# Peptides against a protein of PDB entry 4Z63, part 67

Target 1, 334 residues: chain A of PDB entry 4Z63
Amino acid sequence: LCLGMNDLTGNIPEDLFHLKRLNLLGIQENRLSGSLSREIRNLSSLVRLDVSWNLFSGEIPDVFDELPQLKFFLGQTNGFIGGIPKSLANSPSLNLLNLRNNSLSGRLMLNCTAMIALNSLDLGTNRFNGRLPENLPDCKRLKNVNLARNTFHGQVPESFKNFESLSYFSLSNSSLANISSALGILQHCKNLTTLVLTLNFHGEALPDDSSLHFEKLKVLVVANCRLTGSMPRWLSSSNELQLLDLSWNRLTGAIPSWIGDFKALFYLDLSNNSFTGEIPKSLTKLESLTSRNISVNEPSPDFPFFMKRNESARALQYNQIFGFPPTIELGHNN

## One batch from the design tools (peptide; made by RFdiffusion4, then SolubleMPNN)

Design b2_p13_3_s2 (from b2_p13_3, 4 letters changed)
Fold by OpenDDE base, seed 2:
Structure b2_p13_3_s2 (fold): chain B 334 residues (1-334), chain A 13 residues (1-13)
Amino acid sequence: as target 1 above (334 residues)
Amino acid sequence: VVISTGSSWITTE
């Protein structure tokens, strides 16, 4: 049953929960309000539940133990409060959980040993606090993780050295500290291709440890952190780099010539730093910018990217990395 | 198509 993208108001009719054979319920992008009914438990055949972009409030009902086939739960952009209900945090069937842009709070707790099928988690823009859950690496299929815009004080857990499934990771604007430790840990994530750390580590030094290595790194965004230091030498070994944003930091020194050696680099933003010296000639030879016919169809993060101009301005949303125009930004350096 | 002016940064939220 798909009723999305209408102007429906009120609550879900009670009789809808009598549809025991229903596999898909999509009521997204409406004006539905009130609490999400616990009677969802009656939809025992449900595989996909999309209630996103509504006006739902209250706690998410703890009925997911009665939904053994549920693979997809999309509840982004609502007014849900409380935590992730225990039955949801223990769901063995759930593949994707998207609760971005709600008012969920407390400590983030997932029973990753039980959540054997979870591959995508989006909890961005909530009110979770405390520390990052140390047991996330126990979610053995968890590939896509957005935890941005929460308040996870402290450091990246040491356990994330074992986060082998992790490919796309966003922690932007989450009050994280110790970038040296974070990078030292995350370099062990062998499948990590996208790393977004914008608006963290305020005023710290970007490490230049030559022992750091990110083999599969395609997207690195560490913008607006007020980071000191220089262009990190360890980044030169990330041969698959496609997008680099280190803008709005306090980085100094020269832009190294190896920055132009990345064959796939199509987006480079080093603006609003303190770089000096000459522009490397190698930047004029970037293959990705000189090639006429680039069609790229590759996996991307499930979470969107945003281009921000300031804290109050409306951000431009990009759903795909290649939605960004080919860019070299070196402005506002001195 | 949005052209960067060097006055923006990328984030995810």
Scores: peptide ipSAE 0.446, ipTM 0.805, DockQ to the pose 0.563
Fold by OpenDDE base, seed 4:
Structure b2_p13_3_s2 (fold): chain B 334 residues (1-334), chain A 13 residues (1-13)
Amino acid sequence: as target 1 above (334 residues)
Amino acid sequence: VVISTGSSWITTE
């Protein structure tokens, strides 16, 4: 049953929960309000539940143990409060959980040893607090993780060295500290292709340790951190780099010539730094800007990207990396 | 093709 993208109001009719053979319930992009009914437990054949972009409030009901076939739960952009219910945090069937842009709070706890099928997690823009859950690497299929705009005090856990499944990771604006430790840990994630760390590590030095290596890194975004230092030499070994945003930092020195050696680099933003010297001639020879081959089926993060100018302005949303236009932005440097 | 982003930054929030 798909009723998304309408102007439906009120609660879900209780009789809807009598549909025991229902595999897909999509009621996204409406004005549905109130609590999400516990009676969703009666939808025992449910594979996909999409209640996103509504006005739901209250706690998410703890009934997911009665939904043994549920693979997709999308609840982004609602008013849900409380934590992730225990049955949801222990779901062995769940592949994707998207609860971005809610009011969920408390410590983030997932039973990753039970969540054997979880491959995508989006909990960005909530009110989770405490530290990052150390056991996330125990979610052995977890590939896509967005935890942006929460209050995860402290550092990236050491356990994330073992996060082999991790491919797409965003921790933007999550009160993280110690960028050197974070990068030192995350370099061990051998499948990591997308790393977004915007609005963290306030005023820290961007490490230039040549021992750092991100072999498969395609997207690196570390914007608006007021980072000091220079263009990091270790980045030159990330031969697959496609998008680099280091804007709104305090980086100094020259833009190195190796920045033009990236064959796939199509988006470069180094604006609002303190770079000096000449623009490398190699930037004018970027192959990706002269001939762009975009694969329609190229793997991409499940979470959206946003282009922001300030905190109050509405951001432009990009759902795919290749949705970004070919860009070289070097403005507002010294 | 080179396009200016107008000194914006990227995030996922």
Scores: peptide ipSAE 0.492, ipTM 0.816, DockQ to the pose 0.679
Fold by OpenDDE base, seed 5:
Structure b2_p13_3_s2 (fold): chain B 334 residues (1-334), chain A 13 residues (1-13)
Amino acid sequence: as target 1 above (334 residues)
Amino acid sequence: VVISTGSSWITTE
């Protein structure tokens, strides 16, 4: 049953939950309000539940133990409060959980040993607090993780050295500290292609440790951290780099010539730093900017990117990395 | 190629 993208109001009729053979319930992008009914438990054949972009409130019902076929739960952009219910945090069938842009709170706890099928997790823009869950690497299929805009005080856990499944990771604006430790840990994530760390590590030094290596890194975003230092030499070994945003920091020194050696680099933002010297001539030879065939259909993160013009303005949403226009931004430097 | 003045940054929020 697909009723998305309408102007439906009120609550879900209780009689809808009598549809025991229902595999897909999509009621996204409406004005549905109230609590999400516990009677969802009666939809025992449910594979996909999409209640995103509504006005739901209250706690998410703890009924997911009665939904053994549920693979997709999308609840982003609602008013849900409380934590992730125990049955959801223990779901062996769940592949994708998206609860971005809610009011969920408390400690983030997932039973990753039970969540054997989880491959995508988006909990960005919530009110989770405490530390990052150390057991996330135990989710052996978890590739896509957005935990942006939560209050995860402290450092990236040492256990994330073992996060082999991790491909796309965002911790943007999550009150993280110690960028040196974070990068030192995350470099061990062999499948990591996208890393977003914007609005963390306030005023720290960007490490220039030649021992750091991100072999498969395609997207690096570490914007608006007030980071000191220079363009990190370790980044020059990330030959697959496509997008780099280090804007709104306090980086100094020259823009190195090796920045033009990235064959796939199509988006570069180094604006609002303290870089000096000349613009490298190698930037004019970037193959990705000279060739019209940016037809690389590569896997993208499940979480959206946002280009924020200022803190108060509505951000432009980009659902794919290649949605960004080919860009060189070097403005507001010395 | 778009050359911008750099009034924006990327996030996932």
Scores: peptide ipSAE 0.492, ipTM 0.814, DockQ to the pose 0.806
Fold by OpenDDE base, seed 3:
Structure b2_p13_3_s2 (fold): chain B 334 residues (1-334), chain A 13 residues (1-13)
Amino acid sequence: as target 1 above (334 residues)
Amino acid sequence: VVISTGSSWITTE
């Protein structure tokens, strides 16, 4: 049953919960309000539940132990409060959980040893606090993780050295500290292709340790951190780099010539820094901007990207990396 | 549409 993208109001009719054979319930992009009914437990055949972009409030009901076939739960952009229900945090069937842009709070706890099928997690823009869950690497299939705009004070856990499944990771605006430690840990994530760390590490030095290596890194976004230092030499070894945003920092020195050696680099933003010297001529030779057709079919994060000018302004949303226009932005440097 | 990126940054929030 797909009723998305309407102007439906009120609550879900109770009779809907009698549909025991229902595999897909999509009621996204409406004005449905109130609590999400516990009676969803009666939908025992449910594989996909999409209640996103509504006005739901209250706690998410703890009934997911009665939904053994549930693979997809999308509840982004609602008013849900409380934590992740225990049955949801222990779901062995769940592949994707998206609860971005809610009011969920408390410590983030997932039983990763039970959540054997979880591959995508989006909990961005909530009110989770405490430390990052150290056991996330125990979610052996977890590939896509967005935890942006939560209050995870502290450092990236050491356990993330073992996060082999991790490919797409965002911790944007999560009050993280110690960028040197974070990068030192995350370099061990062999499948990491996308890393977003915007609005963290305020005023720290961007490490220039040549021992750092991100072999498969395609997307690096570390914007608006007020980072000091220079263009990091270790980045030159990330031969697959496609998108680099280091804008709105305090980086100094020259833009190195090796920045033009990235064959797949199509988006470069170094604006609003303190770079000096000449623009490298090698930037004019970027193959991706001259001759290379970027493959539109490459895997992308499940979470959206936003181009923001300030915290209050409506951001432009990009659902895929290739949605960004080919860009070289070097403006507003010294 | 010309997108001016000079005053923008990328995030996922």
Scores: peptide ipSAE 0.494, ipTM 0.811, DockQ to the pose 0.526

Design b2_p13_3_s3 (from b2_p13_3, 4 letters changed)
Fold by OpenDDE base, seed 3:
Structure b2_p13_3_s3 (fold): chain B 334 residues (1-334), chain A 13 residues (1-13)
Amino acid sequence: as target 1 above (334 residues)
Amino acid sequence: VVISSGSSWVTTE
């Protein structure tokens, strides 16, 4: 049953929950309000539930133990409060959980040992607090993780050294500290291709440790952290780099010539730093900007990117990294 | 420019 993108109001009719054979319920992009009924438990054949972009409120009902086939739960952009219900946090069938842009709060807790199928988690823009859950690496299929715009004070857990499934990770604006530790840990994530850490690590030093290595890193965004230091030498070994944003920091020194050696680099923003010296000639020879048609068919995060010029401006959304225009931005340096 | 991430309108399978 697909009723998305209408102007439906009120609650879901209770009789709808008697549809025992229903596999898909899509009611996204409406004006449905009230609590999400616990009677969803009656939809025992449900595989996909999309209630996103509505006016639902209250706590998410703890009925997911009665939904053994549920693979997709999309509830982004609602008014849900409370935590992730226990049955949802223990769902062995769930592949994708998207609860972005709600009012969920408390400590983030998932039983990753039970959530054997979870591959995509989007909890961005909520009110979660405390520490990052140390057991996230136990979600053995978890590839895409967006935890941006929560309040996860502290450091990246040491356990994330074992986060082998992690490919796309966003922690933007989550009050993280200790970038040195974070990078030291996350370098062990062998499948990590996208790392977004914007608006964290306020005023810390960007580590320049040649022992750091991110082999498969394609997207690195560490903007607006007021980081000190210089262009990190360890980054030169990330040969697959496509997008680099280190803007709005306090980085100093020269822009190194190796920055032009990235064959796939098409977006570079080093603006609003304190870089000095000459622009490397190698930047004029970036293959991606001169001759290469970058394939748009590469795997991408499940979460979009947002470009903001200032805090008051509405962010531009880019669903794919290749949606960004080819860019070299070096403005506003010393 | 500051780049952040979020969810699409509808997340695909």
Scores: peptide ipSAE 0.064, ipTM 0.634, DockQ to the pose 0.064
Fold by OpenDDE base, seed 5:
Structure b2_p13_3_s3 (fold): chain B 334 residues (1-334), chain A 13 residues (1-13)
Amino acid sequence: as target 1 above (334 residues)
Amino acid sequence: VVISSGSSWVTTE
């Protein structure tokens, strides 16, 4: 049953939950309000539940133990409060959980040993607090993780050295500290291709440790952190780099010539730093900017990117990495 | 190819 993208109001009729053979319930992009009914438990054949972009409120019902086939739960952009219910946090069938842009709170707790199928987690823009859950690497299939815009005070857990499944990771604006530790840990994530750390590590030094290595890094965004230091030499070994944003920091020194050696680099923003010297001539030879054939079919994060002009401005949303225009931004440097 | 002065930054959420 797909009723998305309408102007439906009120609550879901209880009689709808008598549809025991229903595999897909999509009621996204409406004006449905009230609590999400516990009677969802009656939809025992449910594989996909999409209630996103509504006005639902209250706690998410703890009925997911009665939904043994549920693979997809999309509840983004609602007013849900409380935590992730225990049955959801223990779901062995769930592949994708998207609860971004809600009012979920408390400590983030998932039973990753039970969540054997979880491959995508989007909890961005919530009110989770405390520390990042140390057991996330126990979610052995977890590839996509958005935890941005929560209040995860502290450091990236040491256990994330073992986060082998992690490919796409966003922690933008999550009150993280110790960038040196974070990068030192995350470099061990062998499958990490996208790392977004914007609005963290305020005023710290960007490490220039040559021992750091991100083998498969395609997207690195560490903007607006007031980071000091220079262009990190370790980044030169990330040969697959496609997008680099280090804008709005306090980075100094020259822009190194090796920045133009990245064959796939199509988006570069080093603006609003304190870089000096000349623009490397190698930037004029970037193959990705000269060739018309950008492969558009590369895997991308499940979470959207945003281009913000200022803290108060509405951000431009980019759902795909290749949605970014080919860009070189070097403005507002010394 | 766009070469511009940056007044924006990339983020998620």
Scores: peptide ipSAE 0.420, ipTM 0.805, DockQ to the pose 0.832
Fold by OpenDDE base, seed 2:
Structure b2_p13_3_s3 (fold): chain B 334 residues (1-334), chain A 13 residues (1-13)
Amino acid sequence: as target 1 above (334 residues)
Amino acid sequence: VVISSGSSWVTTE
């Protein structure tokens, strides 16, 4: 049953929950309000539940133990409060959980040992607090993780050295500290291709440790951290780099010539730093900017990107990395 | 330009 993108109001009729053979319920993009009914438990054949972009409030009901076939739960952009229900945090069937842009709070707790099928987690823009959950690497299939815009004070857990499944990771604006430790840990994530750390590590030094290595890194965004230091030499070994944003920091020194050696680099923003010297001539030879052969079919994160041109501007949403225009921004440097 | 991900304003329809 798909009723998305209408102007439906009120609550879900209770009789709808008598549809025991229903595999897909999509009621997204409406004006449905009130609590999400516990009677969802009656939809025992449910594979996909999409209640996103509504006016739902209250706690998410703890009924997911009665939904053994549920693979997809989308509840983004609602008014949900409380925590992740225990039955949801222990779901062995769930592949994708999206609860972005709610008012969920407390400590983030997932039983990753039980969540054997979880491959995508989006909990961005909530009110989670405390520490990052140390057991996330126990989610052995977890590839896509968005935890941006929460209050995860502290450091990246040491256990994330073992996060082999991790490919796309966003922690933007989550009050994280110790960038040196974070990068030192995350370099062990052999499948990591996208790393977004914007609005963290305020005023810290960007490490220039030549021992750091991110072999498969395609997207690195560490903007607006007020980071000190220079262009990190370790980044030169990330030969697959496609997008680099280090804008709005306090980086100094020259822009190194090796920045032009990245064959796939199509988006570079080093603006609003304190770089000096000449623009490397090698930047004029970037193949990605001269050839139109950007493969649109590359795997991308399941979470959106937001581009904000200035502090007062509305953020533009991009659902894919390739949605970014080919860009070289070097403005507002010394 | 500041790029972030997974972060949006708290909005509902």
Scores: peptide ipSAE 0.055, ipTM 0.713, DockQ to the pose 0.074
Fold by OpenDDE base, seed 4:
Structure b2_p13_3_s3 (fold): chain B 334 residues (1-334), chain A 13 residues (1-13)
Amino acid sequence: as target 1 above (334 residues)
Amino acid sequence: VVISSGSSWVTTE
């Protein structure tokens, strides 16, 4: 049953929950309000539940133990409060959980040993607090993780060295500390292609340890951290780099010539730093900017990107990396 | 430009 993208109001009729053979319920992008009914437990054949972009409130009902076939739960952009229900945090069938842009709170806890099918987790823009859950790497299929705009004080857990499934990771604006430790840990994530760390590590030094290596890194965003230091030499070994944003830091020194050696680099923002010297001539030879053959069909994160020119302005949303225009921004280096 | 993911939307009340 697909009723998305309408102007439906009120609550879900209780009789809808009598549809025991229903595999898909999509009621996204409406004006549905009230609590999400516990009676969803009656939809025992449900594979996909999309209640996103509504006005739902209250706690998410703890009935997911009665939904053994549920693979997809999309509840982003609602008013949900409380925590992740225990049954949801233990769901062995769930592949994707999207609860971005809610008011969920408390400590983030997932039973990753039980969540054997979880591939995508989006909990961005919530009110989770405490520390990052150390057991996330136990979610052996977890590829996409957005935990941005929560209050995860502290450091990246050491256990994330074992996060082999991790490909796309965003921790933007989560009050993280110790960038040296974070990068030292995350370099062990051999499948990591996208790393977004914007608005963390306030005033720290960007490590220039040549021992750091991110083999498959395509997207690195560490903007607006007031980071000190220089362009990190270790980044030169990330040959697949496509997008680099180190803007709004306090980086100094020269822009190194190796920055122009990235064959796939199409977006470079080093603006609002304190770089000096000449613009490397190698930047004029970036193949990605001279040839239009950018493969648009590459895997991308499930979470959106947001471009903010002004902190008070509405952010521009990009759903794909290649949605960004080819860019070289070197401005405001004074 | 500051690029972030999942940080720009206002929650529903």
Scores: peptide ipSAE 0.073, ipTM 0.690, DockQ to the pose 0.083

